# Designs tried in a protein design run: peptides against a protein of PDB entry 4U39. Part 129

Target 1, 302 residues: chain A of PDB entry 4U39
Amino acid sequence: SIKVIGVGGGGNNAVNRMIENEVQGVEYIAVNTDAQALNLSKAEVKMQIGAKLTRGLGAGANPEVGKKAAEESKEQIEEALKGADMVFVTAGMGGGTGTGAAPVIAQIAKDLGALTVGVVTRPFTFEGRKRQLQAAGGISAMKEAVDTLIVIPNDRILEIVDKNTPMLEAFREADNVLRQGVQGISDLIATPGLINLDFADVKTIMSNKGSALMGIGIATGENRAAEAAKKAISSPLLEAAIDGAQGVLMNITGGTNLSLYEVQEAADIVASASDQDVNMIFGSVINENLKDEIVVTVIATG

## One batch from the design tools (peptide; made by RFdiffusion4, then SolubleMPNN)

Design b2_p21_6_s4 (from b2_p21_6, 7 letters changed)
Fold by OpenDDE base, seed 3:
Structure b2_p21_6_s4 (fold): chain B 302 residues (1-302), chain A 21 residues (1-21)
Amino acid sequence: as target 1 above (302 residues)
Amino acid sequence: MSVHVTILETKEGRTVTRTVT
């Protein structure tokens, strides 16, 4: 089974966005130290952590409180994650609960023998230097606790959206990019397509790889496959080119009109931008909610 | 759609799953 665990405010917002977009084949778990925020989750499984420590009042933006809250609730986290083959841990780094609890939850998932993937955001520069420093510590701890860690730099989202985009919409786009990172992998296993991957293929690319980068491209029209692939490999979310990656996982998602030719064209573009010795695995997904759009997601590992 | 919420609570050192309909 695949489990997605949203940790703290940003992680829970991302999980809500996944449920709203009908991401299939995954079990959703919402974790928070704030009981009021947790009640707003759409997840079927809701877990309050650190009830004795915080009394449900949250972590007060302190990562050490988030860490201790997850440690207090270790047995509950173990029971919630039991029997998962794969666990996604999603969080916004820089806060109290997400920054402190996500590495502890990830380590619990890994110790249970699940393929453990972190999908996390760095805070925007405008959130201030304290959040950036807290996020850096949480990302370092997360890297040690996962098989693969996808880090989304929120400042790069501002390069994809209009410069006049309101701050609240920039946060919604960060939640959407977290959704795309989880869905781009989970759909390869859980959702039928033209080319399906098994869990063993994904495990080969993602097991003990450390940090990963994600690129996303969306296009429409006659050359939509080629345009989406080019946008994915040149995505502002890629802090480095994919040419240095040891492994590449590619998802080509389209509507019912997605052709095998379009899948091959997109895969050839990503392969041509990658090293000759790269272990590249690609899958295709059919999403009936996509009409004329193709979405290409590239995850570069190593 | 009745949202089944499963709350994992530790009662007396045991994890109790409570389904709230």
Scores: peptide ipSAE 0.015, ipTM 0.469, DockQ to the pose 0.014
Fold by OpenDDE base, seed 1:
Structure b2_p21_6_s4 (fold): chain B 302 residues (1-302), chain A 21 residues (1-21)
Amino acid sequence: as target 1 above (302 residues)
Amino acid sequence: MSVHVTILETKEGRTVTRTVT
């Protein structure tokens, strides 16, 4: 089974976005120290952590409170994650609950023997130095607690959105990129496509790889596969080129009109941009909601 | 608004879902 655990406000917003986009084949768990915020979750499983410590009032933007809250609730987290083959831990880094609790939850998942993937955001620079420093500490702790950690630099989202984009929309786009990171992997396992991957293939690419980068490309028209692939490998979300990656996981998602030729064309472009010795795996997914769009997601590990 | 928080409590090796309203 695949479980997605959203941790704190940002993680819960991402989980809500996943549910709204009908990401299939995953169980959703919302975790928070704030009981009021947790009530707004669309997840089937809602877990308040650190009830004694926080009294449901949240972590006060303190990662140490988030950490202690997860430690207080360890047994409940273990029970919620038990029997998962794969666990996605999603959070916005820089806050209290997400930053502190996500590494603890990730370690619990890993100790249970699940393939543990972190999908987290760095805060925008405008959220201030305190959040950036807290995020850096949380990311370091996540890196030790997961098999693979996908880090989304929110500042790079500002390169793909209009300069006049309201701050609230920039946060929604961060939630959407978190969704794309989870869905780009989970769909390869859970959603039948033209080319299916097994869980063992994904595990080979993601197990004990540490940090990963994600690129996303979307295109339409006659050359949509090639354009989407080119956009993915040149994505502003890639803090480095994919040519140094030891592993590449690629998802080619299209509508019912997605052809094997388009899948191959996209895969060839990503392979050509990667090292010759790269362990590359790719899958294809059919999403009827995309109509004429192709979405290419590239995850570079190592 | 009643905050329905599902607290998973382990008691004697059983998960008890307690809804705190």
Scores: peptide ipSAE 0.009, ipTM 0.381, DockQ to the pose 0.013; fails the geometry check
Fold by OpenDDE base, seed 4:
Structure b2_p21_6_s4 (fold): chain B 302 residues (1-302), chain A 21 residues (1-21)
Amino acid sequence: as target 1 above (302 residues)
Amino acid sequence: MSVHVTILETKEGRTVTRTVT
């Protein structure tokens, strides 16, 4: 089974976005120290952590409170994650609950023997230096606790959105990028497509790889596969070129009109941008909601 | 040096791994 655990406000917003986009084949768990915020989650499983410590009033933007809250609720987290083959831990770094609890939850998942993937955001620079410093500590702790850690730099999202984009829409786009990171992997395993990966293939690419980068490309029209692949490998979300990655996981998602030729064309572009010795695995997914769009997601590990 | 692309094809209800070099 695949479980997606959203930790704190940002993680829970991402999980809500996943549910709203009908991401299939995964179980959703919402975790928070704030009981009121947790009640607004769309997840089937809702877990309040640190009830004794916080009394449901949240972590007060303190990562140490988030950490202690997860430690207090360790047994309940273990029970909720038990029997998962794969666990996605999603959080917005820089806050109290997400920054402190996500590494603890990730370690619990890893200790249970699940393939543990972190999908987290760095805060925007405008959220201030304190959040950036807290996020750096949380990301370091996540890197030790996971098999693979995808870090999304929110400042790079501002490069791809209109300059007049309201702050609330920039946060919604960050939640959407978190969704795309989880869905880009989960669909390869859980969603029937033209090319299905098994869990063992994904496990081979993602086990004990440490940090990963994600690129996303979306295109329409006659050259949509090639354009989507080119956008993915040149994505502003890639803090480094895919050149030098030890492993590449690629998802090619299209509508019912997605052809094997388009899949091959996209794969060849990503392969040509990767090292000659890279272990590249790609899958293809059919999503009827995309109609004429192709979405290419590339995850570079190593 | 050839990029090892692993293509997973489902043929006749079996997942077949084809390495394209």
Scores: peptide ipSAE 0.006, ipTM 0.331, DockQ to the pose 0.282; fails the geometry check
Fold by OpenDDE base, seed 5:
Structure b2_p21_6_s4 (fold): chain B 302 residues (1-302), chain A 21 residues (1-21)
Amino acid sequence: as target 1 above (302 residues)
Amino acid sequence: MSVHVTILETKEGRTVTRTVT
């Protein structure tokens, strides 16, 4: 089974966005120290952590409180994660609960033998230096606790959105990018397509790889596959080129009109931009909600 | 679809699962 755990406010917002977008074949768990915020989750499983420590009042933006809250609730986290083959841990780094609890939850998942993938955001620079420093510490702890860590630099989202985009919409776009990172991987396992991957293939690319980069490309029209692939490998979300990656996981998602030729064309473009010795795996997904669009997601590991 | 919400709470050192329909 695949489990997605949203940790703290940002992680829970991302999980809500995943549920709203009908991401299939995954179980959703919302984790928070704030009981009121947790009640707003759409997840089937809601877990309040650190009830004794925080009394449901949240972590006060302190990562040490988030950490201790997860440690207090370790047995409950273990029970909720039991039997998962794969665990996604999603969080907005820089806050109290997400930054402190996400590494603890990730370690619990890994200790249970699940393939553990972190999908986390760095805070925007405008959220201030304190949040950036807290996020850096949490990201460092996440790297040790996961098999693969995808870090989304929120400042790069500002390159994709209009400069006049309201702050609230920029945060919603960060939640969407978190969704795309989880869905881009989970769909390869949970959703049959033209080219199916098994869990063992995904595990080979993602096990004990540490940091990963994510690129996303979307296109329409006659050359949509090639354009989406080119956009994915040049995505602002990629902090570095993919040419040095040891492993590449590619998702090619399209509507019912997605052809095997388009899948191959997109895969060839990503392969040509990668190292010759890269272990590249790719899958295709059919999403009926995509009319004439192709979405290419690239996860570069190593 | 009835969304069954399972709330995991620690009360008095026990895990309490509350399903809200």
Scores: peptide ipSAE 0.013, ipTM 0.486, DockQ to the pose 0.014

Design b2_p21_7_s1 (from b2_p21_7, 9 letters changed)
Fold by OpenDDE base, seed 2:
Structure b2_p21_7_s1 (fold): chain B 302 residues (1-302), chain A 21 residues (1-21)
Amino acid sequence: as target 1 above (302 residues)
Amino acid sequence: MFYASSIKGGKTSLFSYSVKL
């Protein structure tokens, strides 16, 4: 089974976005120290952590409170994650709950033998230096607790969106990028497509890889596959080129009109931008909602 | 032509979908 656990406010917003986009074949768990915020989750499983410590009032933007809250609730987290083959831990780093609890939850998932993937955001620079420093500590702790850690640099989202984009929409786009990171992997396993991956193939690319980078490309028209692939490998979300990666996981998602030629063309472009010795696996997914769009998601590991 | 040393697709599900070839 695949479980997606959203941790704190940003993680719960991302999980809500996944549910709203009907991401299939995954179980959703919302975790928070704030009971009021947790009630707004759309997840079937809602877990309040650190009820004794916080009394449901949240972590007060303190990562140490978030950490201790997850430690207090360890047995509940273990029971909720039990029997998962794969666990996605999603959080916005820099806050109290997400920054502190996500590494603890990830370690619990890993200790249970699940393939544990972190999908987290760095805060925007405008959120201030304190959040950036807290996020750096949380990301470091996540890296030790996961098999693969996808880090989304929120400041790079500002390079993709219009300059006049309201701050609230920039946060919504961060939640959407978190969704795309989870869905780009989960769909390869859980959603029927032209080329389906098994869990063992994904595990080979993602087990004990440490930090990963994600690129996303979207295109339409006659050359949509090539354009989407080129956008993915040049994505602002890639803090480095994919040519240093030891492994590449690629998702090619299109509508019912997606051709095998388009899949091959996109895969060839990504392979050509990667190291000669890279281990690349790719899958294709059919999403009827994309119609004429192709979405290419690239995850570079190692 | 792929330049990666190892490129693997998963199980092909072509029989499940009407695809353009």
Scores: peptide ipSAE 0.023, ipTM 0.508, DockQ to the pose 0.048
Fold by OpenDDE base, seed 1:
Structure b2_p21_7_s1 (fold): chain B 302 residues (1-302), chain A 21 residues (1-21)
Amino acid sequence: as target 1 above (302 residues)
Amino acid sequence: MFYASSIKGGKTSLFSYSVKL
């Protein structure tokens, strides 16, 4: 089974966005120290952590409170994650609950023998130095607790969106990028496509890889596959080139008109931009909602 | 002759293309 656990406010917003976009074949768990915020989750499983410590009032933007809250609720987290083959831990780093609890939850998942993937955001620079420093500490702790950690630099979202984009929409786009990171992997396993991957293939690319980068490309028209692939490998979300990556996981998602030729064309472009010794795996997914769009997601590991 | 790395194309439901680049 695949479980997605959203941790704290940002993680719960991302999980809500995943549910709203009908990401299939995954179980959703919402975790928070704030009971009021947790009630707004769309997840089937809602877990309040650190009820004794926080009394449901949240972590006060303190990662140490988030950590202790997860430690208090360890047995409940273990029971919720038990029997998962794969666990996605998603959080907005820099806050109290997400930053502190996500590494603890990830370690619990890893100790249970699940392939544990972190999908987290760095805060925007405008959220201030305190959040950046807290996020850096949380990301460091996540690296030790996961098999792969996808880090989304929120500041790079500002390179993709219009300069006039309201701050609230920039946060929604961060939630959407978190969704794309989870869905880009989960769909390869859970959603039938032209080219399916097994869990063992994904595990080979993602097990004990540490940090990962994600690129996304979307295109339409006659050359949509090539354009989407080129956008993915040149994505502002890639803080480094995919050249030098030890592993590449690629998802090519299209509508019912997605051809094997388009899948091959996109895969060849990503392969040509990768090292000769890269372990690349790719899958294709059919999403009827995309109509004429192709979405290419690239995850570079190592 | 680019010996590209083991691109394991996923099991196509119709064709297992192991594209050995």
Scores: peptide ipSAE 0.025, ipTM 0.548, DockQ to the pose 0.051; fails the geometry check
Fold by OpenDDE base, seed 5:
Structure b2_p21_7_s1 (fold): chain B 302 residues (1-302), chain A 21 residues (1-21)
Amino acid sequence: as target 1 above (302 residues)
Amino acid sequence: MFYASSIKGGKTSLFSYSVKL
């Protein structure tokens, strides 16, 4: 089974976005120290952590409170994660609950023997230096607690969106990028496509890889596969070129009109931009909602 | 010509292209 655990406000917003976009084949768990915020979750499983410590009033933007809250609730987290083959831990780094609790939850998942993937955001620079420093500590702790950590630099989202984009929409786009990171991997396992991957193939690319980068490309029209692949490998979300990656996981998602030729063309482009010694695995997914769009997601590991 | 040392499509699809160079 695949479980997605959203941790704190940002993680819960991402989980809500996943549910709203009908990401299938995964169980959703919402975790928070704020009981009021947790009640707004769309997840089937809602877990208040650190009830004794916080009294449901949240972590006060303190990562140490988030950490202690997860430690207090360890047995509940273990029971909720039990029997998962794969666990996605999603959070916005820089806050109290997400930053502090996500590494603890990730470690619990890993100790249970699940393939543990972190999908987290760095805060925007405008959120201030304190959040950036807290995020750096949380990301460091996540790296030790996961098999693979995808870090989304929120400041790079500002390169994708219009300069006049309201702050609220920039956060919504960060939640959407978190969704795309989880869905881009989960769909390869859980959703039938033209080229299906097994869990063992994904595990080979993602086990004990540490940091990962994600690129996303979307295109339409006659050259949509090639354009989507080129956009993915040149994505602003890639803080480095994919040529240095030891492993590449690629998802090619399209509508019912997705051809095998388009899948091959996209895979060829990503392979040509990667090192000769790269272990590249690609899958394709059919999503009827995309119609004429192709979405290419690249996860570069190593 | 695939220049990656191991490109694997999913094993369960009819088109598992493992191009070993």
Scores: peptide ipSAE 0.027, ipTM 0.545, DockQ to the pose 0.058
Fold by OpenDDE base, seed 4:
Structure b2_p21_7_s1 (fold): chain B 302 residues (1-302), chain A 21 residues (1-21)
Amino acid sequence: as target 1 above (302 residues)
Amino acid sequence: MFYASSIKGGKTSLFSYSVKL
């Protein structure tokens, strides 16, 4: 089974976005120290952590409180994650609960023998230096606790959105990028497509790889596959070129009109931009909601 | 044009073509 665990406010918003976009074949778990925020989750499983420590009042933007809250609730987290083959841990880094609890939850998932993938955001620079420093500590702890850690730099989302985009919409786009990171992997396993991957293929690329970068490209029209692939490999979300990656996981998602030729064209572009010795695995997914769009997601590991 | 040394496509639902790229 695949489980997605959203940790704290940002993680819970991402999980809500996944549910709203009908991401299939995964079980959703919402974790928070704030009981009121947790009640707004759309996840089937809702877990309040650190009930004794916080009394449901949240972590006060303190990662040490988030950490201790997860440690207090270890047995509950173990029970919720038990029997998962794969666990996605999603969080916004820089806060209290997400930053502190996500590494603890990830370690619990890994200790249970699940393939553990972190999908986390760095805070925007405008959220201030304190959040950036807290995020750096949380990201460091996540790297030790996961098999692969996808880090989304929120400042790069501001390069993709219009400069006049309201702050609330920039956060919604961060939640959407977190969704795309999880869905881009989960769909390869859980969603029928032209080319399905097994869990063993994904495990080969993602097991004990440490840091990963994600690129996304979306296009329409006659050259949509090539354009989407080019956008993915040149994505502002890629803080480094994919040519240094030891592994590449690629998802090519399209509507019911997605052709095998388009899949091949997109895969060839990504392969040509990657190192010669790269272990590249690609899958293809059909999403009826995309109609004429192609979405290429690239995850570079190593 | 440098090809990645191993491109593994998963099992195609339609045809088990190992596209050896």
Scores: peptide ipSAE 0.019, ipTM 0.528, DockQ to the pose 0.056; fails the geometry check

Design b2_p21_7_s4 (from b2_p21_7, 9 letters changed)
Fold by OpenDDE base, seed 5:
Structure b2_p21_7_s4 (fold): chain B 302 residues (1-302), chain A 21 residues (1-21)
Amino acid sequence: as target 1 above (302 residues)
Amino acid sequence: MFYAGSVKGGKTSLFSFDVRL
């Protein structure tokens, strides 16, 4: 089974966005220290952590409170994660609950033997230096607690949105990028028949890899597959080129007109931009809502 | 029809499958 655990406000917003976009084949868990915020979650499983410590009033933007809250609730987290083959831990770094609790939850998942993938955001620079410093500490702790960590640099989202985009929409786009990171991987595993890509192969690419890079490309028209792939490997979300990447996961999502040729063309472009000895797994997903659009998501490890 | 594959050592392996949703 695949579990997605949203931790704190940002993680829960991302989980809500995943549920709204009908991400299939995963169980959703919402974790928070704030009981009122947790009640707004669309997740089937809602877990209040640190009830004794926080009294449901949240972590007060303090990562140490988030950490202690997860430690207090360890047994409940273990029970909720039990039997998962894979666990996605999603959070917005820089806050109290997400920053502090996500590494603890990730470690619990890893200790249970799940393939543990972090998908987290760095705060925008405008959120201030304190949040950036807290995020850096949380990201460092996440790296030790996961098999693979995808870090989304929110400031890079400002390069892909209009300059006049309201701050609220920039956060919404960050939630959408978190969704794309989780969905891009989960669709490769949860799609019936792609399961013949042995979960062992996904494990080989993602186990103990540390940091991963994520790129997204979207295109339409006759060369849409090639254009989407080229945009993915040159995505502003990539903090570096993927030319040294030894492991790659590629998701290609398109409408019902997605062809084998388009899938192959995208795969060839991404593989050619990766290490010569790259171990790449790729899969196609059909989304009827995309019509003529193709979305390529690349996760590069190593 | 769904498509999947792998690239290893410069060799691409492709497969197709029908998933009834």
Scores: peptide ipSAE 0.311, ipTM 0.833, DockQ to the pose 0.044
Fold by OpenDDE base, seed 4:
Structure b2_p21_7_s4 (fold): chain B 302 residues (1-302), chain A 21 residues (1-21)
Amino acid sequence: as target 1 above (302 residues)
Amino acid sequence: MFYAGSVKGGKTSLFSFDVRL
């Protein structure tokens, strides 16, 4: 089974976005120290952590409170994660609960033998230096606790969105990028008929790889597959080029008119931009809401 | 129709499957 755990406010918003976009084949768990915020989650499983420590009033933007809250609730987290083959831990770094609890939850998942993938955001620079410093500590702790960590730099999202985009929409786009990171991987495993992409192959690419880079490309028109792939490998979300990447996961999402040729063309572009000895897995997903659009998501490891 | 594949050691393997639900 695949479990997605949203940790704290940002993680829970991302999980809500995943549910709203009908990401299939995964179980959703919302984790928070704030009981009121947790009640707004769309996740089937809702877990309040640190009830004794916080009394449901949240972590007060303190990562140490988030950490202790997860430690207090370790047995509950273990029970919720038991039997998962793969666990996604999603959070907005820089806050109290997400920053402190996400590494603890990730370690619990890893100790249970699940393939543990972190998909987290760095805060925007405008959220202030304190959040950036807290995020750096949380990201460091996540790297030790996961098999693969995808870090989304929120400031790079501001390069993709219109300059006049309201701050609230920039956060919604961050939630959407978190969704794309989780969905890009989960679709490769959970899609019926991709059964021949053994979870073993994904595990080989993602197990003990440390940091991963994510790129996204969207295009329309006759060369949409090639354009989307080129945009993905040159995505502002990539903090570095993927030319040294030893492992790549590629998701190609399109409408019902997505062709084998388009899938192959996108795969060839991404593979050619990666290491010569790259181990790449790719899959196509049909989304009827994508009329003429193709979305290429690339996750590069190693 | 769904498509999947792998690239390993410079070799591309493509799989097509029709998920008839």
Scores: peptide ipSAE 0.308, ipTM 0.828, DockQ to the pose 0.044
Fold by OpenDDE base, seed 2:
Structure b2_p21_7_s4 (fold): chain B 302 residues (1-302), chain A 21 residues (1-21)
Amino acid sequence: as target 1 above (302 residues)
Amino acid sequence: MFYAGSVKGGKTSLFSFDVRL
């Protein structure tokens, strides 16, 4: 089974966005120290952590409280993760619960033998230096606790949205990018009626790889597949080029008119931008809502 | 119609495809 765990406010917002977008083949778990915030989750499984420590009042933006809350609730987390083949841990880093609890939850997943993937955000620079410093510590702890860590640099979202985009919409876009990171992988593995990738091949690409880069490209028109692939490998979300990437996962999502040629063309472009000996897996997804649009998601490891 | 494949050693191959019912 595939489990997606949203940790704290940002992680739970991302999980809500995944549920709203009908991401299939995954089980959702919402984790928070704030009982009121947790009640707003759309996840079937809602877990309050650190009930004794926090009394449901949240972590007060303190990562040490988030950490201790997850440690207090270790047995409950273990039971919720039991039997998972893969675990996504999603969080907005820089807060109390997400920053502190996500690494603990990730380590629990890894210790249970699940392929553990972190999909987290760095805070926007405008959220202040304290959040950036807390996020850096949390990301470092996540890196040690996961097989693969995808870090979304929120400031790079400002390069893909209109300059007049309200702050609230920038946060919604961060939640959407987190969704795309999880969905881009999960659709390849577990979506009913799709070609399932061999989970062993996914494990080969993602196990013990440390940091991963994520790029997204969207295009329409006659050359849409090539354009979307080129945009994905040059995405502002990439903190570096993928030219050294030893492992790649590519998702190509299109409408009902998505052709084999378009899938192949996108795969060849992404592979050509990666290491010469890249181990790449790719899959296509049909989304009728995209019509003439193609979305390419690239996750590069190694 | 759904497609999946791999690139290994510079060679791209489709290993499966299916049609969504």
Scores: peptide ipSAE 0.296, ipTM 0.824, DockQ to the pose 0.045
Fold by OpenDDE base, seed 1:
Structure b2_p21_7_s4 (fold): chain B 302 residues (1-302), chain A 21 residues (1-21)
Amino acid sequence: as target 1 above (302 residues)
Amino acid sequence: MFYAGSVKGGKTSLFSFDVRL
């Protein structure tokens, strides 16, 4: 089974966005210290952590409170994650609950033997130095607690959105990028009929890899697959080039007119931009809402 | 019809499959 656990406000917003976009084949768990915020979750499983410590009032933007809250609720987290083959831990880093609890939850998942993937955001620079410093500490703790950590640099979202984009829309785009990171991987595993893509191959690409890079490309028109792939490998979300990447996961999502040729073309471009000995897994997904658009998501490890 | 594949050692393997819901 695949479980997605959203931790704190940002993680829960991302999980809500995943549910709204009908990400299939995963179980959703919402975790928060704030009981009121947790009630707004669309997840089937809702877990309040640190009830004694916080009394449901949240972590007060203190990561140490978030950490202690997860430690208090360890047994409940273990029970909720038990039997998962893969666990996605998603959070907005820089806050109290997400920053402190996400590493603890990730470690619990890893200790249970799940392939543990962190998909987290780094706060925008405008959220202030305190959030950036807290996020850096939380990201460092996540690296030790996961098999693979995808870090989305929120400031890079400002390079892909219109300059007039309201701050609220920038946060929504961060939630959408978190969704794309989880969905890009989960669709490769959860799609029935990928008989030839063993979960063992995903484990080989993602196990004990540390930090991963994520790129997204969107295009339309006759060369849309090639253009989307080129945009993905040159995405502003990539903190580095993927030319040394030993492992790659590629998702290509298109409308009902997505062709075999387009999938192959995108795969060839991404593979050619990676290490010569790259181990790459790719899959196609049909989304009728995309019409003429193709979305390529690349996750590079190693 | 859905498509998936792998690249290993510079060799691409491509598969087509029908998703049964």
Scores: peptide ipSAE 0.313, ipTM 0.831, DockQ to the pose 0.045

